Peptides against a protein of PDB entry 5K2M. Designs and how they scored, part 148

Target 1, 273 residues: chain A of PDB entry 5K2M
Amino acid sequence: MRIGITYTVLRREEMAIKERAGEFGEVVMLHEDDLLFPGNYDLDVVIIRNVSHFKALYTARLFESEGIPTVNSSRLIFEAGDKLFATLRLAGKVPVPEWKAALSEGGALRVPDSLGYPLVSKPVFGSWGRLLAKVNDRDSLEAVLEHRKWMKNPLYGIHYFQEFVEKPGRDIRSYVIGGEFVGAIYRYSNHWITNTARGGKAEPCSDPEVEELSVKAWEAFGEGALAIDIFESEKGLLVNEVNPNMEFKNAARVTGADMAGKLVEYAVEVAKT

## One batch from the design tools (peptide; made by RFdiffusion4, then SolubleMPNN)

Design b2_p22_7_s2 (from b2_p22_7, 14 letters changed)
Fold by OpenDDE base, seed 1:
Structure b2_p22_7_s2 (fold): chain B 273 residues (1-273), chain A 22 residues (1-22)
Amino acid sequence: as target 1 above (273 residues)
Amino acid sequence: MKAEEEKAEEEAEKVVQKEFEE
């Protein structure tokens, strides 16, 4: 078996994936600069670890065009990596925060009529809590919408809003790979945006309700490796978002779960189907 | 090790930042 690993930056995750993949077969590391298509790739599967969502998406689709399956698939990257498309999948299967999408400023200005305040404005793409805004009032909404007009990417004209969920100073990140729950962590923050990459404390989460909900959230997509962000709310557990390009360094360290191994095992299974 | 990991994280953050700025 020949396992490709595409990457932008050799992070701890990519190093762990490489190491574990070496136990299952020949490993071919493919930096973004090495990727040319059409190509003559002799690979049974490719693990997609490109940092950019769009580069990951296109890389996956390009390998699939050569008849090489990817983990994650271009379909999964597309649907899970877009917050709105992910919400559309999730909302049919699991509890999610109340949400609205608007395709114009005039539409966005009416979102509070249905969701009230406070709101969370999110871009449909991107990671690490970037461009998240807590919108407490009309003036703040108008300010966010004004700033969006000056952003160059047309996707910023897709206005995605959630209800603001009061969290107990933490959120949950779980990991489901090939339909198997691998582990979960609490991410602590003094800010309403929880992010372990920015120095947040992580602790193991051992909650059967989190495990069950995480698997159900994965089943909304039905394939691949997902990190799942879950909120503890007054309404119970809510699936906020999923990430098809998961970081797991902190979760692996805290839980002791072999997330890299589980990802490789799943990629090997995908290669055999 | 730790410094190389920190550098890799910073490089990854720059890549994502660029995707938002374009």
Scores: peptide ipSAE 0.339, ipTM 0.863, DockQ to the pose 0.897; fails the geometry check
Fold by OpenDDE base, seed 5:
Structure b2_p22_7_s2 (fold): chain B 273 residues (1-273), chain A 22 residues (1-22)
Amino acid sequence: as target 1 above (273 residues)
Amino acid sequence: MKAEEEKAEEEAEKVVQKEFEE
């Protein structure tokens, strides 16, 4: 068994994956600077840990073109890493926040007619709460739309909105790998954007409803390793988004779950299929 | 270890920031 690991930055997660992969076979660390295609890679599977969503997507697709399976697959990275495409998968299987998509400013200005205020404006790509806006009124909506006209990436012209979900000062992040629930945490924040990187406390989440919902959310995609972001709302649990390039350092520390081991075990299973 | 981990997190944040600026 020869296991590739692609990475941009050697984080705690990549170190843990490397260590655990060494128990199953030979480990080949591949920095982004080492990647040239077409190549002659002698690998049974590649674990994708590129920081950039787009670099992860293209790296996965390039290895797949050489006949080497990846964890995650380029398909999963594509569908789960886009908030709108992820919502389209999730909405058929699990409760999600109410949402609208518009393809023009004129369409976006009509979103409040259906969802009311307050809204959350999201880019379809990106992580860590970047370019999220709480839109409380018409003036704020117009300002967000005006600023987006000056952004160069054409994907900013895809207007994705959710209802604003009132949260109990926390959200839930769960982890499902190969259809198995691995663990979950509460992330505490006084800000409407909950992010553990901004100094939020993490605590273990042991809730059977979270476990069941997390597995159902994973089944909407049907493969790979996903982090799942869940909101506690007045309507019950809502699946907000999924992440195919999960950070798990805090979750592994808090839960004691061997998330790196579970990811490697799944990659070894994928290599044998 | 902790300082190296923090540096790696900061480098990862810069990579993601650059992806939004392009």
Scores: peptide ipSAE 0.341, ipTM 0.866, DockQ to the pose 0.820
Fold by OpenDDE base, seed 3:
Structure b2_p22_7_s2 (fold): chain B 273 residues (1-273), chain A 22 residues (1-22)
Amino acid sequence: as target 1 above (273 residues)
Amino acid sequence: MKAEEEKAEEEAEKVVQKEFEE
């Protein structure tokens, strides 16, 4: 068994994956600078750990073109890494926040007629709560839309909105790998944007409803390793988003779950299919 | 170790930042 690991930055997650992969076979670390295609890669599977969503997507697709399976697959990265495409999968299987998409400013200006205020404006791509806007009124909506016209990336012209969900000063992040629930954490924040990278406290989440919902959310995609962001709302649990490029350092520390081992075990299973 | 991990996290944050600025 020869296991590739692609990476941009050697984080704690990549170090843990490397260490665990060494127990299953030969490990080949591949920095982004080492990746040239077409190439003669002698690998049974590649674990994709590129930081950029787009670089991860293209890296996965390039290895697949050489007949080498990837974790995650380019299909999963594409569908789960776009918030709108992820919502389309999730909405058929699990409760999600109310959402609208518009393809023009004139369409976006009618979103409050259906969802009301407050809204959350999201870009369809990207991570860590960047370019999230809480839109409380018409003036704020017009300002967000005006600024989007000047943004160079054409994907900023895809207007994705959710209802604003009141949260109890925390959210839930769960992890599902190969259809198995691995663990979950509460992420505490005094800000409406909860992220562990912003110095929030993390605590273990042991809730059977979270476990069941997390597995159902993974089944909407049916493959790979996903981090799942869940809100506690007055309507119950809502799946907000999924991440096919999971960070798990804090979750592994808090839960004691071997997330790196579970990811490697799944990659070894994928290599055998 | 901690200082190298912190540098790696900062570098990862810069990569994600560039993806939004492009």
Scores: peptide ipSAE 0.338, ipTM 0.866, DockQ to the pose 0.881
Fold by OpenDDE base, seed 4:
Structure b2_p22_7_s2 (fold): chain B 273 residues (1-273), chain A 22 residues (1-22)
Amino acid sequence: as target 1 above (273 residues)
Amino acid sequence: MKAEEEKAEEEAEKVVQKEFEE
């Protein structure tokens, strides 16, 4: 078994994955600078840990073109890493926040007619709560739309909105790998954007409803390793988003779950298929 | 260890920031 690990930055997650992968076979660490395609890669599977969503997506697809399976697959990265495409998968299986997508400013201006205010404007790509806007009124909506016109990436012209969900000062992040629930945490934040990277407290979440919902959310995609972001709302649990490039340092520490081991075990099973 | 982890997190944050700036 030869296990590739692609990475941009050697984080705690990549170190843990490397260490656990070494127990299953030979580990080949592949920095982004080492990646050239087409190439002669002698690998049974590649674990994709590129930080950039797009670099992860293209890296996965490039290895797949060489006949090497990836964890996650390019399909999963594409569908789960785009908030709109993820919503399209999730909405058929699990409760999600009410959402609208518009392909023009004129369409986006009509979103409140369906969802009301407040709204959350999200870019379809990117991580860590960047370019999230709470849109409380018409003036704020017009401002967000005006600013989007000046953004260079065409994907900023895809207008994705959710209802604003009032949260109890926390959200839930769960982890499902190969259809197995691995663990969940509460992420505490005094801000409406809950992000653990900004020093938020994490605590174990042991809730059977979270476990069941997390597995159902994973089943909407049907493969890979996902972190699942769940809101506690007045409507009950809502699956907000999924992450195919999961960070798990805090979750592994808080739950004691071997997230890296479970990821490697899944990658080894993918390599055998 | 902690300082190296913090540096890696900061570097990862810079990578993600560039993806939004491009």
Scores: peptide ipSAE 0.339, ipTM 0.864, DockQ to the pose 0.838

Design b2_p22_7_s3 (from b2_p22_7, 15 letters changed)
Fold by OpenDDE base, seed 2:
Structure b2_p22_7_s3 (fold): chain B 273 residues (1-273), chain A 22 residues (1-22)
Amino acid sequence: as target 1 above (273 residues)
Amino acid sequence: DKEEEEKAEKEAEEIVEKEFLE
């Protein structure tokens, strides 16, 4: 078994994955600078750990073009890594925050007619709560839309909105790998944007409803390793988003779950398929 | 080890920020 691991930065997660992969076979670390396609890669599977969503997506697709399976697959990275595409998968299987998508400013200005205020404006791509805006009124909506016109990436012209969900000062991050629930944490924040990477407290989450919902959310995609963001709302649990390029250092530390081992085990299973 | 981890995290953040600015 030859296991590739693509990476941009050697983080704690990549180190843990490398260590665990060494128990299953030969490990080939592939920095982004090492990647050239087409290539003659002698690998049975590749674990994708590129930091950039797009680089991860293209890396996965390039390996797949050479007949090498990836974890995650390019399909999963594409569908799960886009907030709108992820919502489209999730909405048919699990409760999600109410949402609207508009393809023009004129369309976006009508979103409050359906969802009301407050809204959350999200870019369809990206991570760590970047470029999220709480839109409380018409003036704020117009400001967000005006600013987006000056943004270079055409994807900012895809206007994705959610209802603002009042959270109890925390959210839930769960992990499902190969259809198995691996663990979950509460992420505490006094801000409406929760991010443990920014110094938020994390605590173990042992809730059977979270476990069940997390597995159902994973089943909407049907493959791979996903981190799942869940909100505790007045309406119950809502699946906010999923991440196909998960950070798990905090979750592994808090829960004691072998996230890296589970990921490697799944990659080995994929290689044998 | 902690300084290296912090450096790696910062580098990852910079990559993500650049992806948004592009």
Scores: peptide ipSAE 0.399, ipTM 0.891, DockQ to the pose 0.878; fails the geometry check
Fold by OpenDDE base, seed 1:
Structure b2_p22_7_s3 (fold): chain B 273 residues (1-273), chain A 22 residues (1-22)
Amino acid sequence: as target 1 above (273 residues)
Amino acid sequence: DKEEEEKAEKEAEEIVEKEFLE
């Protein structure tokens, strides 16, 4: 078994994955600078750990084009890594926050007619709660939309909105790998945006309802390794988003779960199919 | 080790932030 690991930066997660992969076979670390296609890669599977969503997506697709399976697959990275596409998969399978998508400023201005205020404006791509805006009123909506016009990336013209969910000063991040629930944490924040990467406190989450919902959310995609963000709301648990390029250092530390090992085990299973 | 980890985290954050700016 030859396991490739693509990476941009050797973080704690990549180090843990490398270490665990060494127990299952030969490990080939592939920095982004080492990636050239087409190439003669002698690998049974590749674990994708590129930091950039787009680089991860293209790297996965390039290996797949050479007959080498990836974890995650390019399909999963594409669908799960886009908030709107992820919502489309999740919707109808699990409870999600109410949402609207608009393809123009004029369309976006009508979103409150359906969802009311307050809203959350999200870019369809990106991580760590960047460019999230709580939109409390018309003036704020107009301001966000005006600023979007000046952004270069055409994806900022895809306007994704959710209802604002009142949370109990925390959210939940769970991890499902190959359909198996691995663990979950609470992320505490005094801000409406919760993220442990930004210095939020993490605590173990042991809730059977979270476990069941997390597995169902994973089943909406049907493959791979996903981090799942869940809100505790007055309506019950809501699946907010998923991440196909998960950070798990805090969750692994807090829960004691061998998330890196589970990821490698799944990659080995993928290699055998 | 901790300093190297913190450096790696910052580098990763910078990459993601750059992706937002492009």
Scores: peptide ipSAE 0.409, ipTM 0.892, DockQ to the pose 0.872
Fold by OpenDDE base, seed 4:
Structure b2_p22_7_s3 (fold): chain B 273 residues (1-273), chain A 22 residues (1-22)
Amino acid sequence: as target 1 above (273 residues)
Amino acid sequence: DKEEEEKAEKEAEEIVEKEFLE
């Protein structure tokens, strides 16, 4: 078994994956600078750990073009890594926050007619709560839309909105790998954007409802390793988003779950299929 | 090494930030 691991930065997750992968076979670390295609890669599977969503997506697709399966697959990265595409998958299987998408400013201005205020404006790509805006009123909506016109990336012209969900000062991040629930944490924050990367406290989450919902959310995609962000709302549990390039250092630390090992085990199984 | 880990995290954050800014 030859396991490739693509990476941009050697973080704790990549180190853990490397270490665990070494127990299953030969590990080939592939820095982003080492990736040239078409190439003569002799690998049974590649674990994709590129930091950039787009680089991860293209890396996965490029290896797949060489006949090498990836974890995650380019399909999963594409669908799960885009907030709108992820919502399209999730909405058919699990409760999600109410959402609207618009493809023009004129369309976006009508979003409150259906969702009301407050709203959350999200870019369809990116991570760590970047460029999230709480839109409380018309003036704020117009401001967000105006600023989007000046952004260089054309994807900023895709207007994705959710209802604002009141959370109990925390959210839930769960992990499902190959359809198996691996663990979950609470992420505490006094800010409406909860993220442990911003210094939030993490605690173990042991809730059967979270486990069940997390598996169902994973089943909406039907493959790979996903981190799943869940809100506790007055309406019950809502699946907010998923991440196909999951960070798990805090979750692994807090839960004691072998996230890296589970990921490698899944990659090995993918290699065998 | 915690310092190296923190550096790696910062580098990762910078990459993500650049993706948003471009």
Scores: peptide ipSAE 0.409, ipTM 0.893, DockQ to the pose 0.864
Fold by OpenDDE base, seed 3:
Structure b2_p22_7_s3 (fold): chain B 273 residues (1-273), chain A 22 residues (1-22)
Amino acid sequence: as target 1 above (273 residues)
Amino acid sequence: DKEEEEKAEKEAEEIVEKEFLE
């Protein structure tokens, strides 16, 4: 068994994956600078750990073009890494925040007719709560839309909105790998945008409802390793988003779950299929 | 090495931030 690991930066997650992969076979670390295609890669599977969503997507597709399976697949990275495409998968299987998509400013201005205020404007791509705007009124909506017109990336012209969900000063991040629930954490924050990278406390989450919902959310995609962001709302648990390029150092530390081992085990299973 | 880990995390954050600015 020859296991490739693509990476941009050697983080704690990549070190843990490398160590565990060494127990299953020969490990080939592939920095982004080492990647040239077409190539003659002698690998049974590649674990994708590129930091950039787009580089991860293209790296996965390039290996697949050479007949080498990847974890995650380019299909999963594409569908799960886009908030709108992820919502389209999730909405048919699990409760999600109410949402609207518009393809023009004129369409976006009608979103409050359905969702009301406050609402949240999100870019369809990107991580860590960047470019999220809480829109409380018409003036704020017009301001967000005006600023989007001047943004160069055409994807900023895809207007994705959610209802604003009141949270109890925390959210939940769960992990599902190959359809198995691995663990979950609470992430605490005093800000409406909850992220552990901003110095929030993490605690173990042991809730059977979270476990069941997380597995159902994974089943909407049907493959790979996903981190799942869940809100505790007045109307119950809501799946906000999924991440096909998960960080897990905090969750592994807090829960004691062997997330790196589970990821490698799944990659070995994919290689044997 | 904790210092190397912190440096790697910061570099990863900078890469993600650049994707939003492009």
Scores: peptide ipSAE 0.404, ipTM 0.891, DockQ to the pose 0.825

Design b2_p22_7_s4 (from b2_p22_7, 14 letters changed)
Fold by OpenDDE base, seed 2:
Structure b2_p22_7_s4 (fold): chain B 273 residues (1-273), chain A 22 residues (1-22)
Amino acid sequence: as target 1 above (273 residues)
Amino acid sequence: MEEEEEKAEEEAEKVVQKEFEE
């Protein structure tokens, strides 16, 4: 068994994955600078840990083109890593925040007619709460839309909105790998954007409803390793988004779950298929 | 270890920032 691990930055997660992968076979660390395609990679599976969503997606697809399976697959990275595409999968299986997508400014200006205010404007790609805007009124909506016209990436012209969900000062991050629930945490924040990487408190979440919902959310995609963001709303639990390039250092620390081991075990199963 | 982890996080944050600026 030869296990590739692609990475941009050697974080705690990548170190843990490397260590656990060493128990199953030979580990080949592949920094982004080491990647050249087409190549003659002698690997049975590749674990994708590139920080950039797009680099992760293209890296996965390039290995797959050489007959090497990846965790996650390029399909999963594509569908789960785009907030709109993820919503399209999730909405048929689990409760999600009410959402609208518009393909023009004129369409976006009509979103409040359906969802009201407040809204959350999201880019379809990216992580860590970047470019999220709480849109409380018409003036704020016009400002967000005006600013997006000056953004270089054409994907900013895809206008994705959710209802604003009032949260109890926390959200839930769960982890499902190969269809198995591995663990969950509460992420505490006084801000409407929760991010544990920025010094938020994390606590274990041991809720059977979260476990069941997390597995159902994973089943909407049907493969791979996902972190799942769940909101506690007045309407009940809502699946906000999923992440196919999960950070788990805080979750592993707080829960004691072997997230890295479970990811490697799944990658070894994928390699044998 | 903590300082090296913090540097790795800061580097990862810069990578993501660049992806939004392009």
Scores: peptide ipSAE 0.345, ipTM 0.866, DockQ to the pose 0.895; fails the geometry check
Fold by OpenDDE base, seed 5:
Structure b2_p22_7_s4 (fold): chain B 273 residues (1-273), chain A 22 residues (1-22)
Amino acid sequence: as target 1 above (273 residues)
Amino acid sequence: MEEEEEKAEEEAEKVVQKEFEE
C-alpha cells in the first residue's frame, strides 16, 4: 500500500494523517510544488489536503486521470465545495435553510420578495465565513450587489442567499467518513458567523438527532469524508453546508475521536475497490 | 508546536485569501 498525501501547508491535520497512514503502508508526502502532470505516480490512493478548493479539485481530477483514486474524489470536492451545488444535493434529503439563487442583479433584488429580511448573502465558493453579509434591508442589498460588480471572479455574479437563521450562540459541526458518523462538536460564538478558528469555544455534541441528520446529509453525496455544519433553529436542525476539505483539529481534541485514523482507513478501503 | 501550528493556520488563511483576490 502506497498512500499519497497532497498538501499546501503542513497543519496538525496533515501531520496526524501522515502518522496514521504510516501504519498502513508507505506514505508519500506531496507538496503542491511536487505536483507535475502527466506524471508516473506509483500510488494506490491519494488523500487530498490542498487548502485551496480549486487546487484540491484539480489535483484530485489529475490523479484520477492517472487511474489513482482520491479521498475525496474530484466529484465530491466539486459538488460539496460549492455552496449552491451542495444545497441542491442536501435540499432533497435533509432540512436546509430557505435559499434563493439569482443570476443577475435584477433577480437578486427580488430575493426579499420571497425570503424577506434579514438575509445572508454568500459567495458559492470560499471558507471561514469570508464574504458573508447579513442583509437587513434594501440599502444593504444594493450595497452588496454594487460591490459584487467590481469583483473580478465571474462566480461573484452568482447570487446565493439564505434566510437568516437565529442561532443559540452556537452551531454544530459533525464529521461523517465513509457513511459512518465519527463525531460532532458545538462551536460557540457571540457573532452570527460561528468560526472556531477565530477563538470560538468547542464542546462535544452527543445528540442522536445530530448523528442521524449528519449521516443523511452525507448520503446526499454518497461518498467520501465530509464535515457538516448544522444550525439549531426554531424549526429544528438545519444542514447549512458541507466541507469536503475538513478541518478536524478542534473536533479531534474535544471529542477524542481518531478522525485522521478514520480518514486513512477509508482511503485504504477506497484503494482496494 | 503551538506557535508552528498557528503559523501554519495563518499561512493556510493567506492561501485562501489569494484565491479571493484573483
Scores: peptide ipSAE 0.339, ipTM 0.863, DockQ to the pose 0.820
Fold by OpenDDE base, seed 4:
Structure b2_p22_7_s4 (fold): chain B 273 residues (1-273), chain A 22 residues (1-22)
Amino acid sequence: as target 1 above (273 residues)
Amino acid sequence: MEEEEEKAEEEAEKVVQKEFEE
């Protein structure tokens, strides 16, 4: 078994994955600068840990083109890493926040007619709550839309909105790998954007409803390793988003779950299929 | 170790930030 691990930055997660992968076979660390295609990679599977969503997606697809399976697959990275495409999968299986997508400013201006205010404007790509805007009124909507016109990336012209969900000062992040629930945490924040990277407290979440919902959310995609972001709302649990390039250092620390080991075990099983 | 991890996280954050700025 030869296990590739692609990475941009050697974080705690990549170190843990490397360590656990060493128990299953030969580990080949592949920094992003080492990736040249087509290549002669002698690998049974590649664990994709590129920081960039797009670089992860293309890296996965490039290895797949050489007959090397990846965790996650390019398909999963593509569908789960785009907030709109993820919503399209999730909405058929689990409760999600009410959402609208518009492909023009004129379309986006009509979103409040169906969802009301407040809204959350999201870019379809990116992580860590970047470019999230709470849109409380018409003036705020117009401002967000105006600013989007000046953004260089054409994906900013894809207008994705959710209802604003009032949360109890926390959200839930769960982890499902190969269809197995591995663990969940509460992430505490006084800000409407919950992110543990900003110094939020994490605590274990042991809720059977979260476990069941997390597995169902994973089943919407049917493969890979996903972090799942769940909101506690007045409507009950809502699956907000999924992440196919999961950070798990805080979750592993808080839960004691071997997230890295479970990821490697899954990658080894993928290599055998 | 903690300082090296913090630097790696800051570097990862910079990488993602660049993807938004391009």
Scores: peptide ipSAE 0.339, ipTM 0.862, DockQ to the pose 0.865
Fold by OpenDDE base, seed 3:
Structure b2_p22_7_s4 (fold): chain B 273 residues (1-273), chain A 22 residues (1-22)
Amino acid sequence: as target 1 above (273 residues)
Amino acid sequence: MEEEEEKAEEEAEKVVQKEFEE
């Protein structure tokens, strides 16, 4: 078996994936600079670890066009990596925060008529809490919309809003790979935006409800490896978003779960299908 | 090892940051 690993930066996760992949076969590390298509890649599967969502998406699709399966698939990356598309999948299976999408400023200005205030404005793409805005009132909504007009990417014209969920100073990140729950962590933050990359404390989460909900959230997509972001709300657990390009170093460290091994095992299963 | 991991994380953050700035 020949396992490709595409990457932008050799992080702890990519090193761990490489090490574990070596137990199953020959490992071919593919930096983004090495990727040319069409190519003659002799690979049974490719693990996609590109940092960019779009580069990951296109890389996956390019390998798939050559008959090489990817983990994650381009379909999964596309649907899970877009907050709105992910919400559309999730909303049919699991509780999600109340949301609205608008395709114009005039539509966006009517979102509070349905959701009230406070709102969270989110870009449909992007990671690490970037361009998230808590919108408490009309003036703040108008300001966010005004700023969006000056943003050149057409995707910023897709106005996605959620209800603001009051969280108990933490959120949950769970991991589901190939339909198996691998583990979960609490991510602590004093800010309404939780980000472990900025030095947030992580603790193990051992909650059967989180496990069940995480598997159901994964089943909304039906394939791949997902990190799942869950809120503890007054309404119960809410699936906020999923990430098809998961970081897991902190979760692996805190839980002791072999997330890299589970990812490789799943990639090997995909290669055999 | 820790310094190399930190540098890799900083580099990954810079890559993502550039994608938002373009």
Scores: peptide ipSAE 0.338, ipTM 0.864, DockQ to the pose 0.739

